# Peptides against a protein of PDB entry 5T59: the designs that were tried, part 38

Target 1, 112 residues: chain A of PDB entry 5T59
Amino acid sequence: TTPTMQSTSLLTEHLGYPPISLVDDIINAVNEIMYKCTNAMEKYLMQRNIIGKKDFSDEIKIGTAKLESLLENSVDKNFDKLELYVLRNILSIPSDLLEENRFRLLHHEKLV
Target 2, 90 residues: chain B of PDB entry 5T59
Amino acid sequence: EHIRFQRLVQVCNKALEESIRKLQSWEKIHECFPNYGQTREGIENLTVCQQQVIKLWSNLSRVEFDAIFHERSIEEKLNQLDDLINKARS

## One batch from the design tools (peptide; aimed at target 1 N78 N89)

Design b2_p21_4 (made by RFdiffusion4)
Pose (drawn by RFdiffusion4):
Order: structure tokens, then sequence, then C-alpha cells
Structure b2_p21_4 (pose): chain A 112 residues (1-112), chain B 90 residues (1-90), chain P 21 residues (1-21)
């Protein structure tokens, strides 16, 4: 199902937060991990940048950054599909409820 | 009957597996360090990275998301939503 | 169920590509 304002309004009330807030916590979280991993990998190699008698510091900075940017694309790509797949299929509304008052059951839930 | 939350776990894991796949390939890893990877110690060091980075990637994301799912009670809100639409259709 | 999920995922990927285009 395609998202609507009633679903956003109703689901915001049921959840206590807008449906997108959960998606923000996920995207924001994975990005922090992505950089935490790359930074950890660069330092592991920089203290191992000299093998034998040659210094590969330049190659490592380029390699670690060349990897980081590839995840920035792949992650942004795969988590936007998540942003979409969730708001359409998980935090979702059928027609059975907004055609004939979903308001009854949510109000009914908060009370009885 | 409780089916929507397990989906949320499936879709999160799905997004993560695809997000890291290019790093599971030794080829693309060596492409970023061609000269460094042509040394024995370089090959050993790069192997320690991709295997540890992947484990770090899996662990950090697994712990946070389980935490996010807790701070927002999403497993319950969705279980309440799954069993609620059924009561409505009935 | 796994196959439906995979198909929906691919469809979402195609829609996302179209939106970016």
Amino acid sequence: as target 1 above (112 residues)
Amino acid sequence: as target 2 above (90 residues)
Amino acid sequence: EEEEFEEEWEETEEELEEERE
C-alpha cells in the first residue's frame, strides 16, 4: 500500500512517533557504523604501512577512502529501498480500515 | 499470525547483507590496495581487515537495531497492529 | 513467502532507480 496522511497521522498516534522516525534511527545508525569501521580499518593499516623497507601510506589513504565512498553509495542505495519497503509494506494500511473508520479501533484500543 | 515484525528483521538484515557484499569479495579489496596486496604481509593484513570489519559490521548493527527495536517497542506495536487488522477484518 | 519478498524488493529497487532517473 502507498502511504497516506491518515496512515501517517494514525500510525504516529499508535506508535507515539512518526513512522519515519524509526527509519531515521536506522539510517543514522548504520552510517555511524560505516565510518566507525573504515576509520578502524585505516588505523590498523597505518600502523602497518611499512612492509619491508617501503612505505605504503599514500596507497592506504587512497584505498581506505576509495572503499568508504563505495559503501556510502551502496548503503544509501540499499537503505533507501528499506525506507520505501517499510513505509509501504510494514507501517502500512489496507483499504478495509480507512474506508470504514480505523479511528474506531485505535480509540477503542487506547481505552477499553 | 504475527508476521509484520519478523519482516522488519528480514528487511533490515537484507539491507545490511547487500550493503557489505562488495567487501566480501577479496578481488575488489585487492583492487584498492594493488601494490600493498602484492606483498606477503600485505595479503595477511588485508585478510585480517575484511574478516574483522565484516564481523564488526554485523555485530555493531545487530546490537543497535535490537536496541532501537527496544526503545521504540516496535515488535509490540507491530504485533498489536497485526492482530488488530485481523480483528477488524473479522 | 521468501520469493514474494524477493520480488517486492526487486520491484522497489526498480522504482527507486526510476525515481532517481

Design b2_p21_4_s1 (made by RFdiffusion4, then SolubleMPNN; from b2_p21_4, 6 letters changed)
Fold by OpenDDE base, seed 1:
Structure b2_p21_4_s1 (fold): chain B 112 residues (1-112), chain C 90 residues (1-90), chain A 21 residues (1-21)
Amino acid sequence: as target 1 above (112 residues)
Amino acid sequence: as target 2 above (90 residues)
Amino acid sequence: EEEEFEKEWEEIEKELEEKKK
């Protein structure tokens, strides 16, 4: 179920980059988006921290931190799943293509 | 025929949807702001904030992921991979 | 197709849960 070195090499040659690089790009992107979202949320609420005569700044900071943690945990779990799925089911080469004859076919196709 | 890129889009959407699911819960949002959310203005602010965050999440992810897919030429590469596999099996 | 994907996704979930638990 784990990709072989041969599979990785073939895919790297085909893609022009290691398969994991795509996953890394996706994960890095979602992490950046995540913090942009949480930051926007905090800023929005902090601009509206006073209702009546009561200042809710402390509650907002704590609350947004909780939501950030919640989102972080969810992102971590779901994109771990994504990583495994992509590497196993998408960026993978079936075993029947890892035979010597099939291996050469892949190289030949690239060179032609 | 071509299935891998479709699956890539599907898994990305799935991960994004599942990641934001809890933030789509008003109850979960309100729980984080128990006193703020007891005020009319607070509820209004939280409602708008929740909606904006979800939209921002969706929009940014679409733009960024499409950019990644383009930069990596992944649709073309995955289609080619499908073709190679199908050819080898024929 | 969607059903097949969901099954594959669930399989991944199961595997990761088993690894961490």
Scores: peptide ipSAE 0.667, ipTM 0.950, DockQ to the pose 0.802
OpenDDE base, seeds 2, 3, 4, 5: peptide ipSAE 0.667, 0.666, 0.666, 0.667; ipTM 0.950, 0.950, 0.950, 0.950

Design b2_p21_4_s2 (made by RFdiffusion4, then SolubleMPNN; from b2_p21_4, 6 letters changed)
Fold by OpenDDE base, seed 5:
Structure b2_p21_4_s2 (fold): chain B 112 residues (1-112), chain C 90 residues (1-90), chain A 21 residues (1-21)
Amino acid sequence: as target 1 above (112 residues)
Amino acid sequence: as target 2 above (90 residues)
Amino acid sequence: EEEEFEKEWKEIEEELEEKKK
């Protein structure tokens, strides 16, 4: 389930930023890394595109694009899992601490 | 005592490992270059390329994720969160 | 710890698979 507004507020106050911001940073980073990897692969192979008398440039471009798609799908799937895991199991407040008295305690600790 | 940051590292590694797993398959790579991979030189180039990409993936992810964790002070914040929760329960 | 993590990860997988289907 999605985190409560109360939990999000408490965590935002504690972190200094919304919990989702961390996830966004991670996802943005891996996406950038992904394309850097595929670009490097294409460039490496394109520098070695001619073998014998055959030019494999077209095959290399198509092949690297296929690998990129494969990686994109895998990244999307696995980092969707990561997002849910982080928000549920890491950046979360236990339900027993969302009670009124426990809520005050957390605020008190931040002020002291 | 402190578990949240450890799990953050774990889940990041898990997602990264699972994401790159298919590129670690020689069969998958070869399928994308059916004619190129039928040549000796092509196989050699693909082999080196595969290894380099995997290394690049690992190195870049480590550097970038560590930078994020530092910029967000997430280890400290998660440890504090653990402490607050444990204190509240004691 | 690793075993516990894997269990939690699997739970996430199962949930997302059910959610998407």
Scores: peptide ipSAE 0.683, ipTM 0.951, DockQ to the pose 0.790
OpenDDE base, seeds 1, 2, 3, 4: peptide ipSAE 0.683, 0.683, 0.682, 0.682; ipTM 0.951, 0.951, 0.951, 0.951

Design b2_p21_4_s3 (made by RFdiffusion4, then SolubleMPNN; from b2_p21_4 with E3K T12I E14K R20K E21K)
Fold by OpenDDE base, seed 1:
Structure b2_p21_4_s3 (fold): chain B 112 residues (1-112), chain C 90 residues (1-90), chain A 21 residues (1-21)
Amino acid sequence: as target 1 above (112 residues)
Amino acid sequence: as target 2 above (90 residues)
Amino acid sequence: EEKEFEEEWEEIEKELEEEKK
C-alpha cells in the first residue's frame, strides 16, 4: 500500500514534480489559511473587547487560543488523512502498470 | 473514465469540512468565551465572528487550492494518468 | 461515487487510528 520508489519516479516524471510536493502545497496553504482565520478572529474580537465597563481582553485571548488549538488539531488530523489518501488512491500507479512492458509504455508516451 | 481529479477535489473538500466542523458549533464557540458570551453584545460579536471565519475559511481555501491545482496542472496530469491506466488495461 | 469515496476515506481513518493506537 506504500508507494514504491518506481511509482514515485514515474509519477515525478509524469507530473514534473514529486507527488509529495502537491500534498505539501496543500498542507502549507491550509496552515496559512488557518492562522489567517484565527488571527482575524482575535483581531475582530479584540476590537470589541470592552462591553459596558468590563474589559474582556484576557478572556478573548485565552478563548481564541483555545479555538486555534482546536483548529490546529483538527487540521493536522484531517490533512494527515488527506496526505495518505492522495498518495495511496490518487497519485498512485496500479501494480499492473509497474511491469517492465507497462513501464516502457509510460516512458514512451512522455517522449512521443 | 476520469476519476482521480474528482477524488482530489472530494478529499480536499472532506478535509476542509471536517477541519472546520467544530468551529461551526455555536456551543463550542461559546464555551471558549463563557463570560463574554453571556452579554448581548458578546453573543452578537461571536455570532458575526463565527460566520466571518467560516466564510473566510471557505473562500481562502477555494482560491488557494484552485491556484495550486492550476500551477501544478493537476487536473490535466491526473486525466492523463487515468487515460494511461485505462489504455494499459485495454 | 460519493459512497465509494466515503468508504475509502473511512478506510484511511481506520488505518491511521490503528497506527496511533
Scores: peptide ipSAE 0.647, ipTM 0.949, DockQ to the pose 0.797
OpenDDE base, seeds 2, 3, 4, 5: peptide ipSAE 0.646, 0.644, 0.645, 0.646; ipTM 0.949, 0.949, 0.949, 0.949

Design b2_p21_4_s4 (made by RFdiffusion4, then SolubleMPNN; from b2_p21_4, 8 letters changed)
Fold by OpenDDE base, seed 3:
Structure b2_p21_4_s4 (fold): chain B 112 residues (1-112), chain C 90 residues (1-90), chain A 21 residues (1-21)
Amino acid sequence: as target 1 above (112 residues)
Amino acid sequence: as target 2 above (90 residues)
Amino acid sequence: DEEEFEKEWEEIGKELEEKKK
């Protein structure tokens, strides 16, 4: 289920930033890492593109592109799972604490 | 008592591990370079490349994620959240 | 618990697959 506005507000107050911001940081980081990895792979192989008398540059470019796509799809899938998991199970407030009295406690603890 | 941060680390590791799983398959790597991989030298290059990429993936993710966690003070905040929840339920 | 986490992870995966369709 999607977090409530109340939950988001409370967590934002507690964290000092919206919960989604953490997830965004993580996703942005892994995307950057992903392309660094694929770029490194391509460059490494392109420096070794000639074997014997044959130039494998075209095959290397195509192959690395395929691997990039494969990795990209996997990253997207798994970090979508991560996002949902984090927002649901980690950066979440139990429903019983979203009740009026419990809600006050969170604010009270913040103010005191 | 404190469980949320542990879960965060756990899910991050899981996502990273599952994401890189296909690149850990030599067969999949080789399939992308069918002719290149038929040469001895090509196989050697691909082997090294595969290992380097996996290591780079692991190292960069560790450094970057730790930096994020630190910048966001997430361990402290999640521990506090656990404490608040536990206190409210006491 | 690792086993519990794996179950949760799988459940999330199934849910997202359903949403994608």
Scores: peptide ipSAE 0.687, ipTM 0.953, DockQ to the pose 0.900
OpenDDE base, seeds 1, 2, 4, 5: peptide ipSAE 0.687, 0.687, 0.686, 0.686; ipTM 0.953, 0.953, 0.953, 0.953

Design b2_p21_5 (made by RFdiffusion4)
Pose (drawn by RFdiffusion4):
Structure b2_p21_5 (pose): chain A 112 residues (1-112), chain B 90 residues (1-90), chain P 21 residues (1-21)
Amino acid sequence: as target 1 above (112 residues)
Amino acid sequence: as target 2 above (90 residues)
Amino acid sequence: EELEEELEELEEELEEEEEEL
């Protein structure tokens, strides 16, 4: 289903937070991990940048950054689909409920 | 009957597996370090990276998301939502 | 394209499970 304002309004009430806030926590979380990994990988190699008698510091900075940017694209790509797949299929509303009052059951839930 | 939350786990894992796939390929890894990878020690060091980075990627994301799913009780809110739409359709 | 196909399979499986309910 396509998201609507009632679903956003109702799901915000059921969840206690807007549906997008969960998506923010995920995207924000994976990005932090992405950089934590690349920074960890660069330092592992920089203290191993000299093999034999040659110094590969330049190649490592370029390589670690050249990898980081490829995840920035792939992650932004794959988690936007998540942002979409979730708001359309998981935090989702059918027509059975907004055509004939979903408000009854949510109000009914909070009380009885 | 509880089907929506398992989906949230499936879609999260699915996004992560695709997000890291290009790093599982030794080729693209060596492309970023062509001269460094032509040394024995370089090959050994790069192997230690991609295998550890992947493990770190999997672990950090697994722990946080399980935590995020806890702080927002999403497994319950969705189980309440799944079994609630069924009561409505009935 | 692989991810889109895999998500479309999951969407179809979810619709089939909703219809069975």

Design b2_p21_5_s1 (made by RFdiffusion4, then SolubleMPNN; from b2_p21_5, 11 letters changed)
Fold by OpenDDE base, seed 2:
Structure b2_p21_5_s1 (fold): chain B 112 residues (1-112), chain C 90 residues (1-90), chain A 21 residues (1-21)
Amino acid sequence: as target 1 above (112 residues)
Amino acid sequence: as target 2 above (90 residues)
Amino acid sequence: SSLDEELKKMEKELEEKIKKL
């Protein structure tokens, strides 16, 4: 079930922000963490790029890029699922609360 | 009675765990550094790197997600939502 | 930021582990 405009409006009023904003914060955070992790990994290995007089800099750069891509793809897939689940099952209003009398209840609770 | 925030935490943890799954595989790590990983010192470096990245991932995500949840007051708001729904159905 | 501080802490921890190798 896709969220309706009514449910979005009601949830926005309840939360003080649109439901999608929470998901955006989560996704932005994990993306930032992801790139910090991969960047740290690359820097760590690049400081240890020479072993036995052999320079592994090129292999390290390529390898780290591959791992970053792998992680990026996994993050995208899993957090797309998260977004759908949160918006449909957590930040959702049951159909019975979308009736006129129930709308009044939500409005009343906010004012009290 | 309050279930939505618990579910939010669970789904976030699951997404984080599944996202880092492949980096937990030593085989996947080694495949990316085939020659570097043939050296003793290289193996040691990769091992430390792998372990620390996983810890960094877990710790940073915990701190940042908790901060988001706090800033958005999401636990309180979801509990209130549960209460409103339960009240309306009673 | 909290993220940056945690990153720095982990980096220090990593350095300490390297010394033990």
Scores: peptide ipSAE 0.051, ipTM 0.889, DockQ to the pose 0.015
OpenDDE base, seeds 1, 3, 4, 5: peptide ipSAE 0.046, 0.057, 0.052, 0.053; ipTM 0.886, 0.888, 0.887, 0.886; seeds 1, 3, 4, 5 fail the geometry check

Design b2_p21_5_s2 (made by RFdiffusion4, then SolubleMPNN; from b2_p21_5, 8 letters changed)
Fold by OpenDDE base, seed 3:
Structure b2_p21_5_s2 (fold): chain B 112 residues (1-112), chain C 90 residues (1-90), chain A 21 residues (1-21)
Amino acid sequence: as target 1 above (112 residues)
Amino acid sequence: as target 2 above (90 residues)
Amino acid sequence: DSLDEELEEMEKELEEKIKEL
C-alpha cells in the first residue's frame, strides 16, 4: 500500500525527518560510491593503457563507460526497489495505528 | 520483537549485492575490453581492477551506510516504532 | 527467501510504474 499523509506525518514526528529523507541519503550515497568506483577503474586502467606497442586508451575509455552504464542501470533498478520496500514495509504504520484513538496515543507517548 | 531495522539492513545489503553482481562476471568485464583482454598483461590488469573495484564497492558502502544509519538514529527509531506497534496491539 | 520474495513483489510494482510512465 502507498504511504498515507497521516503515516508520513507521524513518522516524520517520530524520526525527526521525513521518511523519504533516509532513502534519499541511501540513494545519494550509493550513487556517489558508484561513480567513485568507475572513476577508480578508469584511472587504474589508463595508467596501464600501453601494452607493448599498442595504446588501448580509447578501448579503455569506451569499456569503462560501458561498465559504468551497466552499473548505473543496476543501481537504479535495485535501489528503486529498495525505496519502495523501505517506505512501504519498514517506514510504515499499520492501519490499526492510524485510527483516531491510536493516533492520539502516539502523540501521548511522545509527550510522556 | 524488533524486526524493522534488521529488514532495513537486509534490503540494503541485497540491493548492494545485486547491483554489483554484473561486475563480478569476468565474462562481462572481458566483453568490454575485447582487444585489451586478449593480452596477458591486459587480463592481469583487468583481473586486479575487477577485484579492487568490488572491494571498494563493499568497503565504501559499508562505511557510508553505517554513517547514515547512525546520523539518522534509525536503529533506535525503528526499534521504538516496533515497540509502539506491539504495545498498541496488546 | 522471504526477503527475496518481498523484493520480487516490489520489482513487479516498479515495473508497473515504469510502464505507466
Scores: peptide ipSAE 0.047, ipTM 0.899, DockQ to the pose 0.081
OpenDDE base, seeds 1, 2, 4, 5: peptide ipSAE 0.046, 0.046, 0.030, 0.042; ipTM 0.899, 0.899, 0.893, 0.899; seed 5 fails the geometry check

Design b2_p21_5_s3 (made by RFdiffusion4, then SolubleMPNN; from b2_p21_5, 10 letters changed)
Fold by OpenDDE base, seed 1:
Structure b2_p21_5_s3 (fold): chain B 112 residues (1-112), chain C 90 residues (1-90), chain A 21 residues (1-21)
Amino acid sequence: as target 1 above (112 residues)
Amino acid sequence: as target 2 above (90 residues)
Amino acid sequence: DELDKKLEEEEKKLEEEIKKL
């Protein structure tokens, strides 16, 4: 089931923000964390790029880039699934409650 | 009675765990550094790097997601939503 | 033991580097 406009409106009123905003926060956070992790990895290894007489800088840069891409793909895949799940199954209102009466209940709770 | 917030936490943890899965594979890490990883020192560096990156991933995600949940008051809001739904069905 | 000591030292270095990020 796909969220309706009515569901979104009701949830926005209840939450104080659109449901998608929570998902956006989560996704933005994990993306930031992802790049912090890959950056840390690259910097750490680049500080240790010379072993013996050989400079592994190029290999390190390529390797860390590959790992970053791998992580990016995985993050995108899994958090796209998360987005769909959250919006459809967590931040959702059962269809039988999507009536005028439900709207009044939410409004009443805010006033009390 | 209250199930939505629990589900949110579970799905977040699952997404985080699945996202870092490939970095947990030593084979995948080593494949990205075929020559570097043939040296003793390189293996040591990669080992420490892998371990610490995974820890960083876990720690940062915990802190940041908890902050988001608090800022959005999502546990309270989801509990209230559960209560409203249950009340409407009673 | 020698490997463990080296790994521990490198771990600390990485932790310090991460703190700078």
Scores: peptide ipSAE 0.027, ipTM 0.881, DockQ to the pose 0.015
OpenDDE base, seeds 2, 3, 4, 5: peptide ipSAE 0.027, 0.025, 0.026, 0.026; ipTM 0.881, 0.879, 0.882, 0.882

Design b2_p21_5_s4 (made by RFdiffusion4, then SolubleMPNN; from b2_p21_5, 10 letters changed)
Fold by OpenDDE base, seed 5:
Structure b2_p21_5_s4 (fold): chain B 112 residues (1-112), chain C 90 residues (1-90), chain A 21 residues (1-21)
Amino acid sequence: as target 1 above (112 residues)
Amino acid sequence: as target 2 above (90 residues)
Amino acid sequence: SSLDKELEEEEEKLEKEIKKL
């Protein structure tokens, strides 16, 4: 289930930032790492593009682009699952704490 | 008692491991370089490249994710959340 | 290898950034 507005507000107050911000940081980081990895791979192979008398530069460029696409698809799939899991099961408040009386107590403890 | 941060670390590791799974396949790597990979020297270069890219992936992820967790104080915040939930249920 | 160097350089950059924070 999608987190409620009430849950989001309480967690934002507790964390000092919206729960989605943590997920955004994680996803942005892995995307940056992904492109650093593929760039490093291309650079490494392009320094070794000549074997014998044959130049493999074009094949290397195409091949690394294919690997990048493969990695992009996998990252998107797995980190979409991560986002859902984190927001639903980790950064979540049980329904019993969202009841009116419990809600007030949480706010009181935060402010005192 | 404190379970949420442990789960966060576990799910992050799972996502990272599954994301790099296809690059761990030599067959997938070789398919992208069909002619280059038919040479002895090409195979050697691809082998080293594959190993080092996986290492780079793992090490950069560890450093970056630890930095995020620290900047967001997420372990402390999740432990506090666990404590609040446990207190309310007692 | 060049990849080894890239790994070390990137890790060093990240460590420096963390220290500044």
Scores: peptide ipSAE 0.044, ipTM 0.894, DockQ to the pose 0.022
OpenDDE base, seeds 1, 2, 3, 4: peptide ipSAE 0.026, 0.031, 0.025, 0.033; ipTM 0.892, 0.893, 0.892, 0.894

Design b2_p21_6 (made by RFdiffusion4)
Pose (drawn by RFdiffusion4):
Structure b2_p21_6 (pose): chain A 112 residues (1-112), chain B 90 residues (1-90), chain P 21 residues (1-21)
Amino acid sequence: as target 1 above (112 residues)
Amino acid sequence: as target 2 above (90 residues)
Amino acid sequence: DLTLEEVFPEEDITFTEPPEL
């Protein structure tokens, strides 16, 4: 289903937070991990940048950064589909409920 | 009957697996370090990275998301939502 | 409704191993 304002309004009430807030926590979380991994990888190699008698510091900075930007694209790509797949299929509303009052059951839930 | 939350786990895992796939390929890893990877120690060091980074990627993400799913009780809100739409359709 | 595989197609990627030392 395509998201609507009633679903956003109703799901915000059922959840106690807008449906997008959960998606923010995920995207924001994975990004932090992405950088935490690349930074950890660069330092593992920088203290191993000299093999034999040659110094590969330059190649490592370029390589670690060249990898980081490829995840920034893949992650931004794959988590936007998540941002979409979730708001359309998981935090979703059918027609059976907004055509004939979903308000009854949510109000009914909070009380009885 | 409780089907929506398991989907949230499936879609999160699906997004992560695709997000890291280019790092599971030794080829693209060596492309970023062509000269460094032509040394024996370089090959050994790069192997230690991709295998550990992937494990770190999997672990950090697994722990946080399980935590985010807890702080927002999403498993329950969705289970309440799944079994609630059924009561409505009935 | 959309299936998960329709939204997330698997990319064509060749997975290789490090050379034996």

Design b2_p21_6_s1 (made by RFdiffusion4, then SolubleMPNN; from b2_p21_6 with D1E E5D T14E F15L)
Fold by OpenDDE base, seed 3:
Structure b2_p21_6_s1 (fold): chain B 112 residues (1-112), chain C 90 residues (1-90), chain A 21 residues (1-21)
Amino acid sequence: as target 1 above (112 residues)
Amino acid sequence: as target 2 above (90 residues)
Amino acid sequence: ELTLDEVFPEEDIELTEPPEL
């Protein structure tokens, strides 16, 4: 279930980069998107902070911060699961193929 | 025959969907703005804000993930991996 | 090994840290 050094090496050779690098790109991207979303929410509401001559700026800031925290926790949990799934099921080599035959095939494909 | 890239897309979509689920709850949104959300205008603003941020989430994730997949040539590489595995088992 | 449904069950799981709003 856990990726072996051998499978990681073979996949790195095949991909041109370590498998974890793809996951890192995905996670970095979603984190950036997350903060862009929460920032957009705050800005939108802060442009509409006055209702009936009452200023709700403080409540908006606190509320948006709470939503950001909620989203952060959800993203962390779900993309940790994604990382596990990708590395175990997608970027993986079946154990029965981790032999000379697999090495030869990879080498052959590079030469063709 | 080629299954790995399909699964990658599926798991990405699932993770994105589950991550945004809490923001799709009006109740949770309203709880964060208890006084603001007691006004008609506040409710309207929160409603539009919720809709817009969900769309932003979907659009940005689509663009960024597609860019990653392209830069990493992951569809091609995963298809090749499927082919190599199938060939080895034949 | 793992299925998508196993990793991402349909039932929504409440966050424990921090507690839900």
Scores: peptide ipSAE 0.308, ipTM 0.915, DockQ to the pose 0.215
OpenDDE base, seeds 1, 2, 4, 5: peptide ipSAE 0.310, 0.301, 0.296, 0.293; ipTM 0.918, 0.919, 0.919, 0.918; seeds 1, 2 fail the geometry check

Design b2_p21_6_s2 (made by RFdiffusion4, then SolubleMPNN; from b2_p21_6 with D1E E5D T14E F15L P18A)
Fold by OpenDDE base, seed 3:
Structure b2_p21_6_s2 (fold): chain B 112 residues (1-112), chain C 90 residues (1-90), chain A 21 residues (1-21)
Amino acid sequence: as target 1 above (112 residues)
Amino acid sequence: as target 2 above (90 residues)
Amino acid sequence: ELTLDEVFPEEDIELTEAPEL
């Protein structure tokens, strides 16, 4: 289940970067997107904070903060699952191939 | 025979969809703005806001993830990995 | 090893495009 040092080394050689780097890029991207979304939501509602004679600015700020927290928790949970899935099922080498045969194939590919 | 990149796209989409699920709930949105959402105009504003933020989430995710995949050449690398594994098993 | 359904048991939802924010 957990990637071995050998698997990581072979994949790093093949990819040109450690497998975890791809996951890091994805997670960093979604976090940036998340905050852009919540910021946009707050700005949109704050431009519409007065209805009638009542100012809802405080409620909007609190409400948007709650939604941000909710989204943060969901993103963290689901992309932790993604990380696990990617590293175990996608960026992985079957254990039966973690021998001289796999090393030869990678070496041959570099030479050809 | 190439399956890994397809799986990568699938898991990314799944994670994105599950992450935004709660924002797709009108009830959850309304609960965060109990007094604002009791006004007609407030409901209209929240409705538009909800729709637009979901669209923003979708578009930004598509653009950014595609950029990552391109920069990392991940489709090509995963296809090559599939080929290497299949060859080794042959 | 792990299936998508095992990791993400909930049903898929649709995402929309063309944001205005």
Scores: peptide ipSAE 0.317, ipTM 0.920, DockQ to the pose 0.284
OpenDDE base, seeds 1, 2, 4, 5: peptide ipSAE 0.316, 0.312, 0.313, 0.309; ipTM 0.921, 0.920, 0.920, 0.920; seeds 1, 2, 5 fail the geometry check

Design b2_p21_6_s3 (made by RFdiffusion4, then SolubleMPNN; from b2_p21_6 with D1E T3S E5D T14E F15L)
Fold by OpenDDE base, seed 3:
Formats: C-alpha cells, sequence, structure tokens
Structure b2_p21_6_s3 (fold): chain B 112 residues (1-112), chain C 90 residues (1-90), chain A 21 residues (1-21)
C-alpha cells in the first residue's frame, strides 16, 4: 500500500520529478487560494461594518477568523486524503510489474 | 484505457468540494456573526459574501490546478504510464 | 487499492462562477 523506493525512482524518471512534488504543488495552491478567499471575505464585510449606528468591526474580525480556522481544518483533512489517494492509486506502479520488465520498458521508451 | 488522469481530476474536485462544504452552510456562517446576522442588512451582506467566496474558491482552484497540470505535463505522463503498464501486461 | 468513495464518502456539491470579490 505504501510506495516503495523502486516505484518512486521509476516514477521520478518517468515524470521528470518526484511524485510528491505534484502533491506539494496542489497543496500549496489550495492553501494560497484558501487565504485569498478568507481575506476577501473579511475585506468585503469590513467595508460593510456599520449598520445603522452600530460598528460590527470586532465581530466581523472574530467571525472571519473562525471561518478561516474552520476552512483550514477542512482543507488539511481533505487534502491529506488526496495525497494518500494520489500516491497510492494514481502515481503508483502495480507490484507485479516492479521488476526488470517494467524497468526495461521505461528505459526502452526513453531511448526510442 | 487511460484512467489515471481522470482519477486525478476526480480526486481534486472531490477534495475541493468537501473542503468548501462548511462554508456552504448558512447556519455555520450565521453562527460566526450572531449579532451582525440579526440585522436585515447584515443578513444580506453575509448572503452575498457567502455566494461570492464560493465562486472565488471555484474559479481560483480551476485556474491554479489547470496551471499545475500543464506545468507538470501530468495528463501526458499519466497516459503514458497507463500505456506502459498495459503494454507490460500484454 | 483505495476507493474514491471510501476516502470521500460524502456526496458531491456544486460550485459556481464567476467571482465578484
Amino acid sequence: as target 1 above (112 residues)
Amino acid sequence: as target 2 above (90 residues)
Amino acid sequence: ELSLDEVFPEEDIELTEPPEL
């Protein structure tokens, strides 16, 4: 179930980069997107912080911080699952092919 | 015959959808702004904000993930991987 | 090995366009 060194080496040669690098790109991207979303939300509400004669700035700051934390936890959980799925099911080589045959094919395709 | 890239797209979409699910809950949004959300104008602002942030999440993720897939040539590489595996088994 | 549904058992949800923030 866990990727082997051999699998990682073969996939790295095929991809031109380690499989984990793709996952890292995805996770870094979603984290950036997450903070852009929460920042935009806070700014939008802070531009509308006064209703009537009451200033809700403090409540908005606290509320958006809570939503950010909630989203952070959800992103961490779900993209940890994604990492597991990608590395085990997508960027993987079947165990029965982890021998000279698969290795030879990779070299053959690279040389042709 | 090519299945790996399709699965990659699917799992990315699933992770994105599950991550934003809590923000799609009006109840959860309202709970974060208990007094602000007791005003008509506050409710309107929160409603628009919720809708727009979800759209922003969707569009940014689409653009960024497509860029990653392109930069990593992942569709081509995964298709080739499928072909290599199928060839090895034939 | 792992099923997508096993990893993500909840139903899919819809996301919309375009952003305005």
Scores: peptide ipSAE 0.289, ipTM 0.916, DockQ to the pose 0.284
OpenDDE base, seeds 1, 2, 4, 5: peptide ipSAE 0.282, 0.283, 0.286, 0.277; ipTM 0.916, 0.915, 0.915, 0.914; seed 1 fails the geometry check

